# Designs tried in a protein design run: peptides against a protein of PDB entry 5HB3. Part 34

Target 1, 150 residues: chain A of PDB entry 5HB3
Amino acid sequence: RQMQDRCMSEYNQRIRNAPEGSIDPFRMACYKIIGRCDLSNRSLDGLQTDVNDWIWLQFNLARETDRSLELAGESYGLAELQASIREIGLKHFPKTAAEDTNGSFGMFFYLQILAGMFEQAIAYLYPFSYVDAVHFAIALTYYGLLRPVD

## One batch from the design tools (peptide; aimed at target 1 F93)

Design b1_p23_3_s4 (made by RFdiffusion4, then SolubleMPNN; from b1_p23_3, 17 letters changed)
Fold by OpenDDE base, seed 4:
Structure b1_p23_3_s4 (fold): chain B 150 residues (1-150), chain A 23 residues (1-23)
Amino acid sequence: as target 1 above (150 residues)
Amino acid sequence: SMDEEHNKLYELYLKDEEKKKKE
């Protein structure tokens, strides 16, 4: 897209000419979202954001495209996002019901569902809430999102 | 780094949860 090319050009120019951290956060956001610039940093520093904003950003950045066609030279797709979510889970979320003191398992389940990690999500949820896991499994199967086990 | 991004998410999550508790 023409806009993307322009954003990339501007980004490159500013990165070269401006001190680090001097770029307006909103402008930086545009460069990331539209221009797909500097995808190694997927946080929007200097903006008032919440977890939903973060999630939104990740999914917008995670484009399903051929890596060879990535204009910015940095590829970030669904697979990379899924990998990140796995790592987030390992680091920050309970592995078992016994470890869950704050009920945070739901958030990780939610992240996995959003990322299309359905089998993993169900498997994760099962020890925390059997009933919910079964219901989700049924629903996902119905919609063809979960593969039945033979 | 990726680790920083992951930490950022969790921080935001905690912040949001705290906000919900105050409401």
Scores: peptide ipSAE 0.238, ipTM 0.787, DockQ to the pose 0.836
OpenDDE base, seeds 1, 2, 3, 5: peptide ipSAE 0.226, 0.220, 0.231, 0.234; ipTM 0.779, 0.777, 0.784, 0.786

Design b1_p23_4 (made by RFdiffusion4)
Pose (drawn by RFdiffusion4):
Structure b1_p23_4 (pose): chain A 150 residues (1-150), chain P 23 residues (1-23)
Amino acid sequence: as target 1 above (150 residues)
Amino acid sequence: AAQEAAEDRYMAQFFDELAAANA
């Protein structure tokens, strides 16, 4: 309780609202991770990072809590992470094979798998490659990670 | 808005790297 309050406040006063270009980029990153500061802007600004660093941060900052009482601020768990993956799908990735030329649909399928969006990930992949979709579904069903129809 | 700008930046980076790899 103490450390979360001190860390959150310290980050707002002495880092976010501090002179720009003064605070080490990695230090700001360390605070965002350790203290989960500013869950509204989950980015790694000021660092040479790639898409994998961004993906990692989304999960790294995610935490699951019992759905019974409040958290300090807004919650960020698997549910919110999935909602974010969905909008990225509509905005940046195709749904039909005609919309894809480079083979990028695989990235969105990969994202949905990471987020546990198994039903949606298989349904998304089938139009691009039914063979792979069929077998990935077999792999998931074997471990019990695919909700079948009654 | 900042979160969406970060997402766009990283998605653009992924698509640029993928287009370069297929060149």

Design b1_p23_4_s1 (made by RFdiffusion4, then SolubleMPNN; from b1_p23_4, 10 letters changed)
Fold by OpenDDE base, seed 2:
Structure b1_p23_4_s1 (fold): chain B 150 residues (1-150), chain A 23 residues (1-23)
Amino acid sequence: as target 1 above (150 residues)
Amino acid sequence: SAEEEAQDKYMQQYFEKLAAQNA
């Protein structure tokens, strides 16, 4: 608690007093990840990041925190992450094989799998690669992660 | 919201970079 309060205080002080772009992005990332400061901004601005970094950040920020204890009223959990991934999918990923010019469907499949969206991931993959979708469906079923539709 | 737009821009840049790396 004391560490979080201190992190929040330092974060707020730096955001208010520092010129834009003068704050060390890594330090800012530490405040965000450790201090859970400014969870509305779920990006690491000023860092060279990739999709893996992004998804890693989202998972680190997505905590089952008791809503009652989050001082900022900003709750970000797995459900919110899943919602974000759905929105990203709708905006930035191909919906059909005909729309896939860059082969990016695999990345969206991967993001859905990481977020535990197994049924949706398989359903999404199916029109792009039937064989792969079946293999993943079998594997996920074997591990009890995919519920067979009766 | 401005935050959603910022997130959308961030994601767009990510996927553009990803596409460029995979090309």
Scores: peptide ipSAE 0.033, ipTM 0.596, DockQ to the pose 0.394
OpenDDE base, seeds 1, 3, 4, 5: peptide ipSAE 0.032, 0.031, 0.032, 0.036; ipTM 0.594, 0.583, 0.591, 0.607; seeds 1, 4, 5 fail the geometry check

Design b1_p23_4_s2 (made by RFdiffusion4, then SolubleMPNN; from b1_p23_4, 12 letters changed)
Fold by OpenDDE base, seed 2:
Structure b1_p23_4_s2 (fold): chain B 150 residues (1-150), chain A 23 residues (1-23)
Amino acid sequence: as target 1 above (150 residues)
Amino acid sequence: SRQEEATDKYMEQYFKKLEEANK
């Protein structure tokens, strides 16, 4: 708690007094990951990152906790992450097999699984790959993560 | 939003790489 407060204080001071983009990207990353500063911007600007890094960051920043325990304006939990994944799907990923030109459906399926959106993930995958959807459904059911229909 | 823009950049990057890999 004390460390977080110190990070936030330092972060705010630097943001107010430093030109945009002048803060060391690695230090910025530390403020974000450790101090949970500026969670409205869940990216690592100024670093050479890819989608995998982005995915890692989203899930590491997500906290399943009471919003009241977070600093004001810095709440970000699994629900928010799931909402973000849904929006990403609507905006960027194919909704049907007919729309799939690049085979990117697997990535969205993966994101949904990581976010615990199991039923939605299986439903999404089914029209793209029946066999895979069935296999994953069986596996998820085995682990108690999916309810069998019949 | 800023977050949306950042996300879009990563998605675009991913799709670009995917397209290149599929060539």
Scores: peptide ipSAE 0.360, ipTM 0.863, DockQ to the pose 0.797
OpenDDE base, seeds 1, 3, 4, 5: peptide ipSAE 0.347, 0.350, 0.357, 0.358; ipTM 0.856, 0.857, 0.860, 0.860

Design b1_p23_4_s3 (made by RFdiffusion4, then SolubleMPNN; from b1_p23_4, 8 letters changed)
Fold by OpenDDE base, seed 5:
Structure b1_p23_4_s3 (fold): chain B 150 residues (1-150), chain A 23 residues (1-23)
Amino acid sequence: as target 1 above (150 residues)
Amino acid sequence: SAQEQAQDKYMQQYFEELEAANA
């Protein structure tokens, strides 16, 4: 808490006092990742980053925090992450095997698994690869992550 | 939103990289 408060204080001071674009992007990244500053912008501006870096950042910033303890503007938890993954799926990834032109369904399946969306992940994978979906369903059930249908 | 724009940018980059890798 003390470290977070210090980071927030320094971040706010720098944003207020520094000319636009003058803040070291690496320092800004540290404030974001370590200090959880300005979680409304979950990107690393000014750095050469790719989709992997972006994904990594999304998952690292996601915390199971009681919304009661976080300022409403800085709350980013699993629910928000899952909502983002759903949005990504609807916008960018194939919904059916017939729409799959580049084999990207695996990435979306992976993102759903990482976000704990196990039932949805299996349901999504099923039309693309029946065998793989069944195998993952068995594995997830074994580890107690998939709820059996009554 | 800025977040949506960033998301779109990175997704576009991913698909471009994927296409380049499959070519």
Scores: peptide ipSAE 0.365, ipTM 0.860, DockQ to the pose 0.738
OpenDDE base, seeds 1, 2, 3, 4: peptide ipSAE 0.347, 0.350, 0.359, 0.348; ipTM 0.853, 0.855, 0.858, 0.854

Design b1_p23_4_s4 (made by RFdiffusion4, then SolubleMPNN; from b1_p23_4, 10 letters changed)
Fold by OpenDDE base, seed 1:
Structure b1_p23_4_s4 (fold): chain B 150 residues (1-150), chain A 23 residues (1-23)
Amino acid sequence: as target 1 above (150 residues)
Amino acid sequence: SEEKAAQDKYMEQAFKDLAAANA
């Protein structure tokens, strides 16, 4: 708590007093990840990042904190991440095999799996690869992660 | 809205890079 409060204080002070772009991007990243500062901005500006970095960041920021204890008034948990992934899917990923030009469907499937959206992930994969969808469904069912539709 | 736009841009760039790496 004390560390978080200190991080929040320092972050707010720097955001207010430092010219834009003068703060080390890595330091800003630390404030976001450790201090959970400014969680509304879930990007790392000024850093060279790839999709793996983006995924890592989203999951690290999506912590199940007792909303009552989050002093920043900004709660970002798994539910919010799932909502974000859903929105991303609607905007940036193919909905049908006919729309798939770059083979990006696999990435969206992967994102949904990571976020625990198992039923949705399988449903999404099914029209692209029936065989793969069935295999994953079997595996997820075996581990008790997929509820069979009664 | 601006924050969402920035997040979308960040994500879009990440996926563009992924697409480029897989091509």
Scores: peptide ipSAE 0.077, ipTM 0.681, DockQ to the pose 0.507
OpenDDE base, seeds 2, 3, 4, 5: peptide ipSAE 0.053, 0.063, 0.056, 0.060; ipTM 0.663, 0.667, 0.664, 0.671; seed 5 fails the geometry check

Design b1_p23_5 (made by RFdiffusion4)
Pose (drawn by RFdiffusion4):
Structure b1_p23_5 (pose): chain A 150 residues (1-150), chain P 23 residues (1-23)
Amino acid sequence: as target 1 above (150 residues)
Amino acid sequence: PTDEQVAQMHALGAAKLQELRET
């Protein structure tokens, strides 16, 4: 309780609203991670990072809590992470084979798998490669990670 | 994701699918 309050306030007063270019980029990153500060802007600004660093941060900041009472601020769990993966799909990735030339649909399928969006990930992949979709579904069904129809 | 990271997502799609196939 104490540390979350001190860390959150410290980050807002003496880092976010501090002189720009003065605070080490990695330090700001360490506070965002350790204190989960500013869950509204889950980016690694000021660092030489790639898409995998961005993905990692989305999960790293995600935490699951019992759905019974409030959290300090807005919650960020698997549900919110999935909602974010969904909009990235509509905005940046194709749905039909005709919209894809470079083989990028695999990245969105990979993102949906990471987020546990198994039903949606398989349904998304089938039009691009039904063979892979069929077998990945077999792998998931074997462990019980695919909700079948009655 | 930034514009650069979105471009990387499009470049890595096939590689990520192959990685899953190997797993």

Design b1_p23_5_s1 (made by RFdiffusion4, then SolubleMPNN; from b1_p23_5, 13 letters changed)
Fold by OpenDDE base, seed 4:
Structure b1_p23_5_s1 (fold): chain B 150 residues (1-150), chain A 23 residues (1-23)
Amino acid sequence: as target 1 above (150 residues)
Amino acid sequence: PTDKQIEEMRKRGKEWLEELRKA
């Protein structure tokens, strides 16, 4: 992509010549999203972002492409995103129903579904809400996203 | 994600579930 190449070029130039932290946060966001620059840092520092912004960013940065085709030399695809979601779950969400106080498990379930972690999502949801887990399992099976047990 | 975003996730999780159950 010509636009991406330009972004990469500009980013490389600015990162070398500009004082640290002096680049406009919105411009930096463009370099990250379009140019895929500095994918090791998947946050938009200096911007007021909410959870929706974070989710949007993660999924837009996740590309299903070979490392050899990555211009930035950094591979970030669905697998890496899934790993990140797992880590977030381990750190910040309840592991069992006994640990849940406000239904926060739903968000982690949602994140797993978005990331295509269907089997894990259902398994996670089951102890919190049997009814919901079964409901989603049926739906996912219908769409061929969850393989039923033989 | 930031701590603020994590807190928002926890809060939004409940809201999300409630909305789903209403549908």
Scores: peptide ipSAE 0.360, ipTM 0.871, DockQ to the pose 0.712
OpenDDE base, seeds 1, 2, 3, 5: peptide ipSAE 0.353, 0.353, 0.346, 0.354; ipTM 0.868, 0.870, 0.865, 0.869

Design b1_p23_5_s2 (made by RFdiffusion4, then SolubleMPNN; from b1_p23_5, 16 letters changed)
Fold by OpenDDE base, seed 5:
Structure b1_p23_5_s2 (fold): chain B 150 residues (1-150), chain A 23 residues (1-23)
Amino acid sequence: as target 1 above (150 residues)
Amino acid sequence: MTDQQIQEAHEKGQEWLEKIRKE
């Protein structure tokens, strides 16, 4: 708790008072990750990050914490992450195979799987790749992760 | 999905991420 408070304090102080160009983006990233500072901004500003880094960040920030223990009053858990992924899917990924120009459907499928959105992931993948969707469905069912509709 | 397909998806994901950052 003391460390988190310190991280938050330093993060806020630096964002507000640091001269331009004086902020170490890696240090700020550490504060964000460790201190869970400013969870509304789930990006690492000033860092060259790839898609894997972005994914990693989203999932690391998504914690099921007792809301009573979060100092910042901002809760970001799995449900919020899932909601974010859903929104991203609606805005930035193809909804149908006909809309798929770049084969990006796989990334959205991957995001949904990582987020535990198994039923939605399979349903999404099905029109793009029937065979893959069936294989994943079988596997997920085998592990009890997919709830077959009776 | 093969490892190759996953890699291709990641590459495409990078393009997607760049689009999101511009919005």
Scores: peptide ipSAE 0.116, ipTM 0.717, DockQ to the pose 0.084
OpenDDE base, seeds 1, 2, 3, 4: peptide ipSAE 0.115, 0.036, 0.103, 0.111; ipTM 0.711, 0.623, 0.711, 0.698

Design b1_p23_5_s3 (made by RFdiffusion4, then SolubleMPNN; from b1_p23_5, 14 letters changed)
Fold by OpenDDE base, seed 5:
Structure b1_p23_5_s3 (fold): chain B 150 residues (1-150), chain A 23 residues (1-23)
Amino acid sequence: as target 1 above (150 residues)
Amino acid sequence: PSEKQIEEMHKLGKEKLEQIRKE
C-alpha cells in the first residue's frame, strides 16, 4: 500500500538522520502500526498505554501472511504471537490452582483464546475451574474450534 | 508487557473470564 510504503520511507530516513529519541512518540506509533516498522519492539514507548492497548497492539501487528508477501522487512505472525503468549504465561501467570490468589488465570485463559490456542486454553483452565473448562470445551467444539477426543 | 501491565492483567483476570462467559 502507498501509505505503508510512505511510512517505511519516512521511518528509515528519520532513524538515519534524527537523534535518538527526537521523533514524536505518536509519529513513531504510526510508523509501527501502519508502516510495520521495527516489529521486534512491540511497545509504544513514550505513550501511556494500558492492558487493552497492549492486547490491541499485539494482535494488530500480527500477520498471517507469508514473509515473502509482506512489504515490511520484518515478519510477525500468529505463530510468533502464540509463542509470546506462552512465554508470558510461564513467567507471569499461575500454573496451578494453588498458585492462584486473585483469579488472574482468567486473563491468561483470555489471551490464549484470543490467540487461537484453544486446546491449550481449555487444558490450562481445567484445574482452576472444571465446570468452566467443560462449558468452554463444548462451545468451542460446537463451532469447530476444538477437536473432540474419543 | 510492562510490569504495570502485568499487574493490571492480574487485577482484571476475573473480569475477562466473566466477559467471555457472557459473550
Scores: peptide ipSAE 0.296, ipTM 0.862, DockQ to the pose 0.906
OpenDDE base, seeds 1, 2, 3, 4: peptide ipSAE 0.284, 0.289, 0.284, 0.288; ipTM 0.845, 0.858, 0.847, 0.855

Design b1_p23_5_s4 (made by RFdiffusion4, then SolubleMPNN; from b1_p23_5, 15 letters changed)
Fold by OpenDDE base, seed 3:
Structure b1_p23_5_s4 (fold): chain B 150 residues (1-150), chain A 23 residues (1-23)
Amino acid sequence: as target 1 above (150 residues)
Amino acid sequence: MTEKQIKEAHEKGQEWLEELRKQ
């Protein structure tokens, strides 16, 4: 707790008091990742990041911690990440093959798989690629990750 | 193949990333 408080103090001090453009974005990233500072903002400002970096960050920040030990409003676990992915899907990804113009359905399928949303992922993939959906379903079932309906 | 499509999507990035950075 003392370490976390120290990180938060330094993080806030730099955000509020540092001259514009003088903040080391890597240091701020360390406070974000290690100190878990300001979890409401799950991005790395000042760094050139891609989709993979974003994905990595989301899953790294998602931790199953006792909410009683975290500051109010900063709880972020797998359930919250899954909710975020669901919202991203609704807003930014094709829902049917007819809406798919660039093959981006694969990315959303990937996000759902990473988040453990296996049933939803297979259901989503099925209308885009029947063959792929079946193959993934078989594999997921084999490993006990997909629950077949009775 | 889905695997290849996923890889290409990662490499090219998505426009939605900019929207997510606002979060």
Scores: peptide ipSAE 0.089, ipTM 0.656, DockQ to the pose 0.070
OpenDDE base, seeds 1, 2, 4, 5: peptide ipSAE 0.070, 0.076, 0.079, 0.079; ipTM 0.645, 0.644, 0.642, 0.650

Design b1_p23_6 (made by RFdiffusion4)
Pose (drawn by RFdiffusion4):
Structure b1_p23_6 (pose): chain A 150 residues (1-150), chain P 23 residues (1-23)
Amino acid sequence: as target 1 above (150 residues)
Amino acid sequence: SELPEKYLPDAYAKGAEIVAALE
């Protein structure tokens, strides 16, 4: 309780609202991770990072809590992470094979798998490659990670 | 946050690599 309050306040007063270009970029990153500060802007600004660093951060900051009482601030768990993956899909990735030329649909499928969006990931992949979709579904069904129809 | 636009080329390239590995 104490550390979360001190860390959150310290970050807002003496880092976010501090002179720009003065605070080490990695230090701000360490605070955002350790204290889960500013879950509203989950980016690694000021660092030479790629898409994998961004993805990692989304999961790294995600935490699951019993759905019974409140958290300090807004919650960020798998549910919110999945909602974010879904909008990235509509905005940046195709749904039909005609919209894809470079083979990028695989990245969105990969994102949906990471987020546990198994039903949606298989349904998304089938139109691009039914063979791979069929077999990935077999792999998931074997371990019980695919909700079938009654 | 949203996915930075600068990461899109990297994301597309990775997606293509995943598809190629499966082929």

Design b1_p23_6_s1 (made by RFdiffusion4, then SolubleMPNN; from b1_p23_6, 8 letters changed)
Fold by OpenDDE base, seed 4:
Structure b1_p23_6_s1 (fold): chain B 150 residues (1-150), chain A 23 residues (1-23)
Amino acid sequence: as target 1 above (150 residues)
Amino acid sequence: SELPEKLLPQAYKLGAELVEARK
């Protein structure tokens, strides 16, 4: 929390005093991740990042509902992340097996799993890979992450 | 937040790799 407070303080100072875009991208990332500053912008502009970095960032920015009550930071919880994942899916990933050309559905499935959208992930995977969907459903149920189907 | 368009090819590729790994 001390680091968070420091980041918030520095962020506020720099935002007020520094020209736009002049802040070091890594420092900005620290302010965002640790200080929970400006979570409306969830990208790391100025950094060379890949999709894995993006995923990592989104996960780290997300907080469980119980942790969303941050005194000094913006609230960005799992629900917001899940909403973002849904939107990404709607825009950029195949909806049906017929739309799949390169197996990109796997990424959207993966994103949903990471975001705890287990039921939706299984439902999504089913038309692409029945066997895998069933296996994942069994596994998730075993670990108590998926409610058993009656 | 949205996945940046520039990362979509990487995302698709990674997805495809995941699928292939499962075959």
Scores: peptide ipSAE 0.272, ipTM 0.844, DockQ to the pose 0.869
OpenDDE base, seeds 1, 2, 3, 5: peptide ipSAE 0.030, 0.020, 0.222, 0.324; ipTM 0.660, 0.503, 0.819, 0.865; seed 5 fails the geometry check

Design b1_p23_6_s2 (made by RFdiffusion4, then SolubleMPNN; from b1_p23_6, 9 letters changed)
Fold by OpenDDE base, seed 2:
Structure b1_p23_6_s2 (fold): chain B 150 residues (1-150), chain A 23 residues (1-23)
Amino acid sequence: as target 1 above (150 residues)
Amino acid sequence: SELPDSLLPQAEKLGAEIVEALK
């Protein structure tokens, strides 16, 4: 907590005093990840990142901090991440098997699973791969992550 | 947070890899 407060203080001081774009991208990343500063901007500008880095960043920033203790009005938790994933799915991924050309549906399935959207993930996968959807449903049910529909 | 357009090809590729891994 003390470290986070220090990071936030330093971040605020630097943002106020530093010219735009003068902050080292790595340092900025540290402030975001460790200090949870400026979570409204979840991009690491100036760093060469790939899709794996992007995924990693989204999930690491989506920490359930006790909302009561976050002094910063900006909360980014699992719910917000899930909402973002839903939006991404709607914009960038096939909705039906007929729309799938390259197996890109796998990415959206993966993101949903990572975000704990198990029911939605299985429902999404079902029209693309019935067998896989059933297998995942069984597995998730076994681990208590999927509630059987009565 | 939006998925940057620049990462879409990588995302699609990763998706395809996942699909292949499930087969």
Scores: peptide ipSAE 0.392, ipTM 0.905, DockQ to the pose 0.876
OpenDDE base, seeds 1, 3, 4, 5: peptide ipSAE 0.389, 0.385, 0.387, 0.389; ipTM 0.904, 0.903, 0.904, 0.905; seed 5 fails the geometry check

Design b1_p23_6_s3 (made by RFdiffusion4, then SolubleMPNN; from b1_p23_6, 9 letters changed)
Fold by OpenDDE base, seed 5:
Structure b1_p23_6_s3 (fold): chain B 150 residues (1-150), chain A 23 residues (1-23)
Amino acid sequence: as target 1 above (150 residues)
Amino acid sequence: SELPDSLLPQAEALGAQIVEALR
């Protein structure tokens, strides 16, 4: 894509020549989203963002493409996103029902579902809400998204 | 870290909303 190539080219030029922190935040956002530049930093620095913006960004930056065709020196796909979500869960969310704080486990469950981590999501939800976990398991199985366990 | 600490309260609040929606 012509626009992507242009963004990447401009980013490479500016990152080498511009003083640290001097790049316009909106321009940087364009380089990141369109040009897929600096995917190791999946944030929009210098902009007012909320959790919804964060979620949107994580999933929009994740692309399943042929690594050999990636214009960026690095690839960021679903597998990397899933790994990131797993780490977020370990760091920030309750691991057991006893650790739950006002339903915060719902966020980690939600992120796992969005990332297609269905088996892990159900297993995680089960100790917090047995009924909900079973209901989701049935639904996901019906739609062919959950792998049956032997 | 992938999830900034500043967004953690919002994430937790969203989680609570999700749980409430499931009930």
Scores: peptide ipSAE 0.467, ipTM 0.923, DockQ to the pose 0.788
OpenDDE base, seeds 1, 2, 3, 4: peptide ipSAE 0.460, 0.462, 0.464, 0.462; ipTM 0.922, 0.923, 0.923, 0.923

Design b1_p23_6_s4 (made by RFdiffusion4, then SolubleMPNN; from b1_p23_6, 6 letters changed)
Fold by OpenDDE base, seed 5:
Structure b1_p23_6_s4 (fold): chain B 150 residues (1-150), chain A 23 residues (1-23)
Amino acid sequence: as target 1 above (150 residues)
Amino acid sequence: SELPDSLLPQAYALGAEIVAALK
């Protein structure tokens, strides 16, 4: 809490007093990750990042806490992350096996699993690989992450 | 937030790797 409050204070001071784009990108990243500042922009501008860094950032910024209990200036929860993943899927990934190019569907499946969207992930995977979908469904059911159909 | 277009090739490649690992 103390560190987060300090980050928020420093961020607010700098954003008011410093010219736009003059703050070190690494420092801005720290304010974002620790202080949860400007969560509407879930990217690390000015830093060299890859897809793994992007994934890491999305999930670390997502908090499983009620907004009322969060001390951060902005909130970003699992629900918002899941909504973002859905939109990414609709925009960038194949919807049918015929649309698939070189296994790109695997990424959207992976993102859904990471986001806890297990039922949707299995349903999505099924038309691409029914065997794999069934195997994952069995495993997820065993660990209590997927409810069996009664 | 949206996935940047610049990362799409990497995302697709990672997808292919995941699929390959599953088979």
Scores: peptide ipSAE 0.505, ipTM 0.931, DockQ to the pose 0.869
OpenDDE base, seeds 1, 2, 3, 4: peptide ipSAE 0.491, 0.500, 0.500, 0.499; ipTM 0.928, 0.930, 0.930, 0.930

Design b1_p23_7 (made by RFdiffusion4)
Pose (drawn by RFdiffusion4):
Structure b1_p23_7 (pose): chain A 150 residues (1-150), chain P 23 residues (1-23)
Amino acid sequence: as target 1 above (150 residues)
Amino acid sequence: TSFNTLLTNINNAQNEYTDDLMA
């Protein structure tokens, strides 16, 4: 309780609202991670990072809590992470094979799998490659990670 | 073979979507 309050406040006063270009980029990153500061802007600004670093941060900052009482600030768990993956899908990725030329649909399928969006990931992949979708579904069903119809 | 192709597409898309997903 103490450390979360001190760390959150310290980050807001002495880092976010501090002179720009003065604070080490990695240090700001360490505070965002350790203290989960500013869950509203989950980016790694000022660092040479790629899409995999961005993905990692989304999950790294995610935490699951019992759905019974409040958290300090806004919650960020698997549910919120999935909501974020969904909008990225509509905005950046195709739904039909006609919209895809480079083979990028695989990235969104990969994102949905990471987020545990198994039903949606298989349904998304089938139009691009029914063979792979069929077999990935078999792999998931074997371990019990695919909700079937009654 | 199809799974290797899907993996290769995922790896290539990671380079393509660096500027789009981080914007």

